# Ledger of designs, part 15: peptides against a protein of PDB entry 6MBK

Target 1, 240 residues: chain A of PDB entry 6MBK
Amino acid sequence: GFEMVNFKEEGFGLRATRDIKAEELFLWVPRKLLMTVESAKNSVLGPLYSQDRILQAMGNIALAFHLLCERASPNSFWQPYIQTLPSEYDTPLYFEEDEVRYLQSTQAIHDVFSQYKNTARQYAYFYKVIQTHPHANKLPLKDSFTYEDYRWAVSSVMTRQNQIPTEDGSRVTLALIPLWDMCNHTNGLITTGYNLEDDRCECVALQDFRAGEQIYIFYGTRSNAEFVIHSGFFFDNNSH

## One batch from the design tools (peptide)

Design b1_p12_1_s2 (made by RFdiffusion4, then SolubleMPNN; from b1_p12_1, 4 letters changed)
Fold by OpenDDE base, seed 3:
Structure b1_p12_1_s2 (fold): chain B 240 residues (1-240), chain A 12 residues (1-12)
Amino acid sequence: as target 1 above (240 residues)
Amino acid sequence: SLVPVLKDFTPV
């Protein structure tokens, strides 16, 4: 019912190949296709995860390392998904000096500096861990872990991570949702849920879409400032 | 029932 298309202004998105009605279940993604904290624990990263307190406490960093390990693995199941991710982002970690100077007159500068400081500290910490920890020797990134790699991975996670239930529904975990995260944003209501019985993400149409129209979803209520700081987006007439 | 899937824009 849809296809991936490169749109001139929005970049990659999903286009309807048939008429889709409002509230129609047009897209679902089984748990086995998701990149999750659980899949990170079950990967080559698992032994290190089990012994590092920061990886255990910060699921977003666990996902970042999961992305890096899978990207460095030619036979990774997620290679087709990883190849769809941007190589660079419009997030603060990629701002040029002049862009940072422009923000010095705004409250956003404190968040930018915080991100820079935290990311640099995390990189320095994990560089040492990767160089010295016995369980890091089997990681495909052992001899190729740069700041640019880490910056890309955390930016990918910051822009794409989602809260979903654990398999038993008892807790909330973090996930990247392939195919679904290709949908661009519009104002509206959240139309994506997790079906625990079928163990899958389910997305229903926000509105009627005709064949050939781009399919949009609502990411949630955020200010333009929050979107700029976390995702690099700016939307005119963003409804709160 | 569906559990809402929420994008998490929390900084790393």
Scores: peptide ipSAE 0.290, ipTM 0.882, DockQ to the pose 0.897
Fold by OpenDDE base, seed 5:
Structure b1_p12_1_s2 (fold): chain B 240 residues (1-240), chain A 12 residues (1-12)
Amino acid sequence: as target 1 above (240 residues)
Amino acid sequence: SLVPVLKDFTPV
């Protein structure tokens, strides 16, 4: 097994409680535990989602609002997960003035400014939607929707969202994967796949881990399609 | 068969 631990430099992570062998299926997360675009549609956000074209078109924004709604809901199933999320991020939206000034000499500044501008515009749009749309009246965030809330939510999504298949496997959707996303990053191969038959995310160990060691995973840098085509899946195949 | 799960860091 494993346990959640707060590591000094890395924040929350998973620690092995026993020896885990490479390629061992040590962690799985059923779809019902994921925060997905579909769970957003099925939540208190659903009525608004059905009427707002931006929420419909941008699954990442739908996840951000889902996260905000659940955070604002004391009885949310995802409260234990949400409480493990950072309150602030090292993302461009949190850069200090000096960090932005430093980047002014780089090409990255254009992307930073684009993110600021887009996020601010989205916030302004959704602030009006939340204040005026009939289906927003029941949202737990109606009277408490700040730029800081939105910045936090989109940063949480940008740093944690994953591509997974829909239940029928016909499309790709976006998901936050509780418990699994507590694994900190290391270099290696993708060791997480979605099992459509059992409708769950499955993670196998990247290497041998001894009892007491932190469990690391490789987050990947490619799309699912690119990774499958160019790198394969797991160490040999995706059949386990 | 498993479908790879990949993090997506695309900005919102």
Scores: peptide ipSAE 0.222, ipTM 0.851, DockQ to the pose 0.570
Fold by OpenDDE base, seed 2:
Parts: structure tokens; C-alpha cells; sequence
Structure b1_p12_1_s2 (fold): chain B 240 residues (1-240), chain A 12 residues (1-12)
């Protein structure tokens, strides 16, 4: 009941092809379509992951490298998804010199400098790992790993990563959710949950959408996420 | 039962 559309001001989004009612399950994404820490382990990155302590400790960096490896792989299953991602982001790592200079008068400058410093250190570390580690030889980025690549990948992850349960529901893991993350943001309540029985992400409509309208979701905040855990989802039928 | 899907904006 939806289609991908490139909106002039908002970039890619989803448009309803039929009327969708509030609380209707209009979108679901099976685990097999997600880019997860587990899919990273099962990819060409797996051997390096098994031996690098930072990849093992930081699932977000594992996702960033997974994203880079799949982008560099012409036959990647996720190529259609990757092609929908922005080439640049509204993150501190993309701030112009004049914008950074403007922020020097604010407390935010410390966070900006921290991100620059951390990202640069990570890049330098992994550049050396990719050049010297035996298990990096099969990576499609072996001969092409730039700071711009790393900046893009970590920014993609920072803006799009989600916490989801593991398949057995015993732990939390990180995932990029193709198709679902094309929904642009609006104010509201969290309407996305993971169905462990069907092993899929499920999204219900935040409001009524008519045919031809853009479909928006609420990404939430940490405080809102905590509230949802305590109060339940926006929709009454928490399907078991 | 549904488990909430939570965006995590923690910087890398």
C-alpha cells in the first residue's frame, strides 16, 4: 500500500498508494532483510570481526564497516537500499568551517570536536587494520578506504541504527531497517515494534493517510522510548 | 508480544 518517492525537499520517502488507517499494520520488514551485527558477522567482514576487539565491542562500527563492504560489492543484496541513502548528512562530521566557527560560541562545540577527534582516531586505527590484517585482504574496500568513506558510514549508522531483539529475544542487537527507515519523521508516538514470532519489524500507522499522502513515523527519543516500554505501544493491539 | 524498535543516536 505504499511506494518509494523522491520528494523535492525531504529526499526519499514513502507515499501511500491506498488509504491507510491509524494503527493499521501497513509495513513489516523480516529480519533477513535487515543489516545487523549478525549479518556483518556472516559477511566477508566476519573473519576480521572475529579477531578485532573494537568491531566486537562496538556494534555501531561493525554496522559501519558492513555498510561500506556492501556498498563496495556490486552484487550486494542491499545495493537498492544503499542507493537510497544520502551522500551527505546533517551531522557534526559534515559541518562547514563557517558553521563550526559559529558553534564556537556555544557549548555544542565540545561535542563537535569530540566527534571529529573520535572519528579521526577510529579511521586511523582501521586504516592500519585494513592494510595489515590478514583477514582484511578479502574486503572489497581493501584498496579504497578513505576518511570520506568512513565519515559517510558512521554518519549513516548514527542517523539510522536501531535497537532490536536477537532472534531468541534474549539480548538486544543493532540493525539498519531498509524500507522502514525511508519514512520521514513527524511528531507523535513510537509505532514500530519487533514481532519475535514472525521474526520481523512491524510498523503501524501513526495516523490516517490518504492515497497519495506521504507516510511519516516518529523516530522517538530516549525518554519517549522509556515511556513506551512502560506504557506500551501507541496502538492498542500489542499483538503477542 | 512486540518489542519496541528504538533508534539509537549515540555517536560513534
Amino acid sequence: as target 1 above (240 residues)
Amino acid sequence: SLVPVLKDFTPV
Scores: peptide ipSAE 0.295, ipTM 0.884, DockQ to the pose 0.569; fails the geometry check
Fold by OpenDDE base, seed 4:
Structure b1_p12_1_s2 (fold): chain B 240 residues (1-240), chain A 12 residues (1-12)
Amino acid sequence: as target 1 above (240 residues)
Amino acid sequence: SLVPVLKDFTPV
């Protein structure tokens, strides 16, 4: 009922190929297709993950490294998904000096500076880990790990990561949801849930969509400031 | 029942 389309202003999105009714289950993504902390642990990153306390403590960083490892792996199952990701983002880590100066008049500046500091520190830490840790020798990024790589990966994760239940439903974990995260944002309600019985993400339509219309989803109740800080997105009609 | 899938914008 949908297709991937490159929209000029919004990048990749989903377009309806038929009429979709509000609350219709139009998209589902099984767990096996997700990039998760668990899939990171089960990947080439697994040995390093098992020995690095930061990777273990910060699932978002684990996802970032998982994304980098899979990007560097020509035979990765997720190559088709990774190729749909932006090469650059409108997140604070990509802001030009003038954009940062503009934000100095806002409360968001503290979060911007925190992101810069944290990302720089993390990069420096993991650069050393990748250079020195025995389990890092198997990583495809061993000889190519730049700040730009790390900036891209953490920005990808920050803009796209989702909380989902673990397989047994006992805990919450982090996941990138291929295809689903190609839906661009609009105001509304959360219409994505996880079906534990079928072990899949399920997305129902926020509204009626006609054939040929772009399918939008709601990313959550966030202020424009939070969207700028966390996703680089600005939504003029955001009433939150 | 469905468990909500929540976008997580927590900074890295």
Scores: peptide ipSAE 0.276, ipTM 0.878, DockQ to the pose 0.915

Design b1_p12_1_s3 (made by RFdiffusion4, then SolubleMPNN; from b1_p12_1, 6 letters changed)
Fold by OpenDDE base, seed 1:
Structure b1_p12_1_s3 (fold): chain B 240 residues (1-240), chain A 12 residues (1-12)
Amino acid sequence: as target 1 above (240 residues)
Amino acid sequence: MLIPVLKDFTPV
């Protein structure tokens, strides 16, 4: 077992409530609990998604809008999750002028400027869509869609999006994984996969954790937290 | 701890 804890320096994380052994399946998240492109399509966003080519082409933007719609929905199933998300991020979209100036000496500056430009363009596009598209009238964000909202949602998705298989396993899609993404990071090996048979995300312990210890996971070099669909997390429980 | 991801979004 584990519990959510607000760690003073690290923010929200997971703490073990019992001893957890290395390689123990301690955490799983069924597909139904994930925020996915599919759940976005099945939400109030669905009608707009079905008519907007950018939402259809860019699953990350679809997730961003899904996140915004659910945030604006008091009765959203994901409210408990959304409330755990940071209000601000250490992403390029939040860099102050001095941070940007510091980066001007680096190759990263071009990526930062590109991201700013792209995000601003996307916002402008979707602002117009939300104001003019008939299916946007039902969106809870219609009258309160700001650049700050969009920046936050995009940054949330950028930092937390994961690739998971579709239900049929034929394709990959994007997902936010509640509870699991609350784990803080440590160096190690990827210990999270997707079990298609049980239709759930599964995380095994990177190491032994004692009761009361924070549970850390390795997200990989979080470019894309690609779920390594290791079909091979059949640890043979060799009962010797 | 948030890991900054430099992800490029396609311009609209």
Scores: peptide ipSAE 0.027, ipTM 0.695, DockQ to the pose 0.080
Fold by OpenDDE base, seed 3:
Structure b1_p12_1_s3 (fold): chain B 240 residues (1-240), chain A 12 residues (1-12)
Amino acid sequence: as target 1 above (240 residues)
Amino acid sequence: MLIPVLKDFTPV
């Protein structure tokens, strides 16, 4: 087993409550517990999603609105998860004027300005949609949709979204993975995949962990976690 | 910790 713990330097993470062996399946998350584009479509957002081309084309924005709707819903199934998310992020959208000024001499400034511009445009578009679209009237955010709300949701998705297969395995979709995304990062190999037969995310231990040790995973070298469709993992311990 | 961060909020 494992437990959630606040580590002094690393923030929240998972700690082993017993010895866990390398390659042991210690954590799994069924699809029904994930926040996905599909769960967004099946939520109060569904009617609007079905009529808005941007929500349909951009699964990350659909997840951002799903987060906002569920956060604003006191009875949301995902309230316990949402309450574990940071209230602010160390992303370009949260940079102060001095940080932006410092970056003006670097190539990174173009990426920062792009993010600001895109996020501001999206907010302006969806503000108008929420104010005017008939299917937006039932959204819990109808009368409370600020730029700060949108910035938070976008940043949450940007930092936590994962690619997983659809239920039929025919396509990929985007998901937030509660509990699993509490694991902190270490160097190694990807040990998380999606088991289509059992319809769940599966994580195997990267190494032996003793009771009381923090459990680390490798997020990969990519900008987002991408799950491999599998029925099981093997570690090529080929000691070269 | 945060999963790897996208540099831009674009469609996947």
Scores: peptide ipSAE 0.030, ipTM 0.699, DockQ to the pose 0.114
Fold by OpenDDE base, seed 4:
Structure b1_p12_1_s3 (fold): chain B 240 residues (1-240), chain A 12 residues (1-12)
Amino acid sequence: as target 1 above (240 residues)
Amino acid sequence: MLIPVLKDFTPV
């Protein structure tokens, strides 16, 4: 029903290969394909995760390190996904000096400075952890962990992380959703949910798409797009 | 397309 295409201005996106009707389930991603806190725990990061309180407390940081470890692993299952990720982002951590100066006149400046400060502190902490912790010795990033790496991973997670239910549906966890997050953004309604019965993320079409058209979805404010956990879609027309 | 996301990380 769709194909991956590199659009000149938007980067990678999805294009319809047939007509897709509004509300049609056109895309689903099984849990096993997601990058989750659970997959991080089950990866080469697992031993360190089990001993580091910050990784345990901050699922977003766990995902960032999971992403870095998998990026540094040539045989990673997620290499095809990771290769589609931008090398740079329009996040505060990538703002130029003039952009930051401009933002000094806005309320956003506090969040920008908070992110800079927090990210720098986290990097300094984890640099030390990676250099000194016994369980970090097997991490592929041990000798190549730069601030740029961390900035990239954090920004990747900030822009792409989603809340999904745990396998038993009892709690929520964080996930990166390959293929789905390649859909470029448009204004509209959240049309993505998690189907616990089939254990998959499901996306229905926001509108009719004709064959050859790019498939857009509404991300909302993508800092933790909250899914309607129990096989539901939340349709709220919140303009971004 | 990525939307700029302003999200705070907890200080370490």
Scores: peptide ipSAE 0.028, ipTM 0.700, DockQ to the pose 0.085
Fold by OpenDDE base, seed 2:
Structure b1_p12_1_s3 (fold): chain B 240 residues (1-240), chain A 12 residues (1-12)
Amino acid sequence: as target 1 above (240 residues)
Amino acid sequence: MLIPVLKDFTPV
């Protein structure tokens, strides 16, 4: 019902190949296709994860390293997804000196500097971990881990991480959702939930889309997008 | 489309 298209100004997005009606379940992504904290633990990163308290405490950093390891792995299952990700982001970590200078008179400058400092400290910590920890020896990034790599990975996670239930539904975990996160953003209601019975993310159409039209979704709060757990697919106007 | 996000990372 849809195809990946590179749109001139919006980059990659999804285009309908048939008419899709409002509230139609047009897209689902099984858990096995997601990049999660659990898939990170089950990857080449797993041994290091099991011994590093920061990776264990900060699921977003675990996802960032998972993303870097998979990007550096030619045979990674997620290569097709990773190749669709931007090489640079409109996040504070990519602001140019002139943009930062413009923000110096605003309250936002404190958040920008905080992100710079935090990211730099994290990079320095993990650079040392990768160089010295025995379980880092098998990581594909062992001999090439730059600040630019780390900046890209954390920015990718910041902009794309989502909260989903664990397989048993008892807790929440963090996930990158391939295919789904290729939908570009429009204003509206949250139309994505997690179906625990089928163990998949489910997305229903926000509106009618005709064949050939780009499919948009409402992202809500992207930094920590919460999916409605199985007990009710509620369309919430989480416009913040 | 990229949504700009101000996400705070906890310092190590």
Scores: peptide ipSAE 0.027, ipTM 0.696, DockQ to the pose 0.084

Design b1_p12_1_s4 (made by RFdiffusion4, then SolubleMPNN; from b1_p12_1, 6 letters changed)
Fold by OpenDDE base, seed 2:
Structure b1_p12_1_s4 (fold): chain B 240 residues (1-240), chain A 12 residues (1-12)
Amino acid sequence: as target 1 above (240 residues)
Amino acid sequence: ALIPVLKDFTPV
């Protein structure tokens, strides 16, 4: 067992309520609890998704809009999850002028400027889409879509997006994984996979955790947290 | 905690 705790320095995390042994399956998240491209298609966003080429081509943007629509929906199933998300992120889109100035001496500045430019262009495009497209009229963000909203959603997806198999295992799709993504990071091995038989994400303990200890996982390269579709778990020394 | 990740958000 575990519980959600707000840690002073790390924000929300999971704390063990009992002793958990290394390699014990302590956490699983069924597909129905995930925010996916498929759940976006099945939401109020679905009609717009079916008509917009960018939403169809870029699953990360589809997730960002799904997140915004659900945040703006008081009765959303994902409200408890959304309320655990940071209001700001340590992503380039949140860098202050001084931070950007420090990076000007590095090659990283080009990536920062690229991300700013791309995000601003996407916002301008979707602002127009939301204002003019017939299928946008039912979106809860129709009359309230700011750059700050979009920046937050994009940053949330950038930091939390995962690849998971489709229900039939034939392809991969993108997902936010509630509860699981509350685990804070530590160095180690990837201990999360997808069980297609039970249609759920599964996480085994990286190490022994005693009752009262924070539960950590290794994120790996979070941008491409490739769940090994066939083996469920990947225990590679991917020191990323 | 969050790991800052640069993702490709190139518009189509």
Scores: peptide ipSAE 0.026, ipTM 0.693, DockQ to the pose 0.086
Fold by OpenDDE base, seed 1:
Structure b1_p12_1_s4 (fold): chain B 240 residues (1-240), chain A 12 residues (1-12)
Amino acid sequence: as target 1 above (240 residues)
Amino acid sequence: ALIPVLKDFTPV
């Protein structure tokens, strides 16, 4: 029903290969294909995760390290996905001096500086952990963990993390959703949810798409974390 | 697709 295409202005996106009707379930991603905190625990990162309180407390950081470990693993299942991720992001961590200077007159500057400081502190902490912790020895990033790596991973997670239910539905966890997160943004309603019965993310078409058209989804006014609705879809504007 | 919604990361 769709294919990955590199659009000149928008980068990678999804294009319809057939006519897709509004509200049609055109895309689903089983849990096993997601990069989750659970998949991080089950990866080479697992032993370190089990002993590091920050990784345990901060699922977004766990995902960032999971992403870095998988990126550094040539045989990673997620290599095709990782290769589609931007090399740089329009996040504060990538702002140039002039952009930061421009923001000095705005309320956003405090958040930017906070993010810089937090990210730098996290990097410094984990650099030490990677250098000294016995369970870090098997990490593919052991000898190559730069601030640029961490900045990229954090920015990737920041822009792409989603809240999904655990397998039993008792809790929420964080996930990167391959294939789905390639959909570029348009104005509309949230059309993505998590189906617990089938254990998959599901996306229904926001509108009719003809064969050859780019498939867009609505990112809303919120983060990706709020676009995966537990037990179905939320067809209201998340601008509430 | 990048969602331009910025989340904060808690300092260590």
Scores: peptide ipSAE 0.027, ipTM 0.698, DockQ to the pose 0.103; fails the geometry check
Fold by OpenDDE base, seed 3:
Structure b1_p12_1_s4 (fold): chain B 240 residues (1-240), chain A 12 residues (1-12)
Amino acid sequence: as target 1 above (240 residues)
Amino acid sequence: ALIPVLKDFTPV
């Protein structure tokens, strides 16, 4: 009932191909289609992951490396998804010198410098790991791991990572959700959850959409949709 | 379709 379209002002989004009613389950994404910490562990990155404490402790970095490995793999299942991702981002890591200078008069400069410093340190650490660790020799990025690559992957994950339950529902993990993350934002209620019984992300329509209309979702008060683990839609009636 | 930033990367 929808298609991917490039909208002039909003970039890529989803358009309804038929009338969709409010609360209708119009979109679902099975776990097998997600890029997760678990899929990273089961990939070519798995041997390195099993031996690196930072990859194990920081699921977002594990996703960043998973994204880089899959991007560098021509036969990756996720190539169609990766090709939809921006090549650049409006994140602090992409700020020009003049933008940084403008922020010097604000407290935001400390957060920008912190991100730069942290990302640079992470890159330097993992550059050394990739060059020296035996399990890194099989990574498709072994001879092509640049700061620009890392900056892109980190920014992709920062802007698109979601919390979902593990397969057994016992813990929370991180995921990129293909197709679903193409929806643009509008004000409303969170209409995306995780169905553990069917092992899939589920999105219901926020409102009625007519054929030809763009389908919007609410990302929440916190920028990325936190999936409610218990198959529930978090209708935050924060009527403030 | 940029989903807002969920979490910053922690210091290493």
Scores: peptide ipSAE 0.037, ipTM 0.717, DockQ to the pose 0.150; fails the geometry check
Fold by OpenDDE base, seed 5:
Structure b1_p12_1_s4 (fold): chain B 240 residues (1-240), chain A 12 residues (1-12)
Amino acid sequence: as target 1 above (240 residues)
Amino acid sequence: ALIPVLKDFTPV
């Protein structure tokens, strides 16, 4: 087994409570526990989603709004998960002026400015939608939707979104994976897949872990974790 | 690399 622990430098992580062997299936997360585009559609956000083309076209934004709606809902099933999320991120949207100035000499500055611009435009759009759209009236965030809220939500999604199959396996969708995403990152190979038969994410141990050791996994590319659906585990070069 | 760039759009 494992337990959730708050590590000083790494935040929340998982610690082994027994010896875990390499390739042992130690963690699985059923679809019903995931925050997905589908769960967003089935939530209080559903009516607005059905009417807003941007929410429909951009699953990551749908997840961001789903996260905000659930955060604003005291009785949300995902409250325990949401409370484990960072309040701030070391992502470009949180860069201080000096960090941005430092990046001005690099090519990365263009991407940073693009993110700022896009996020600000999205916020402005959705602020108007939330204020004016009839289906927004029941959203728990209607009277509390700030840029900081939106920045947090999109940053949470950017850092944690994963590609998983739809229930029928016909398409790929986006998901936040509670419990699993508490594992801190290490270099290695992707050891998480989706089992369609059991309708769950499955994670096997990257290496042997002894009782009391932190369990690390490889998230793959720092972008969306591309879950192995059909081809088994793969190695992706990622700096941890 | 954790950060996909979101699409730009003009509010309607």
Scores: peptide ipSAE 0.027, ipTM 0.670, DockQ to the pose 0.055

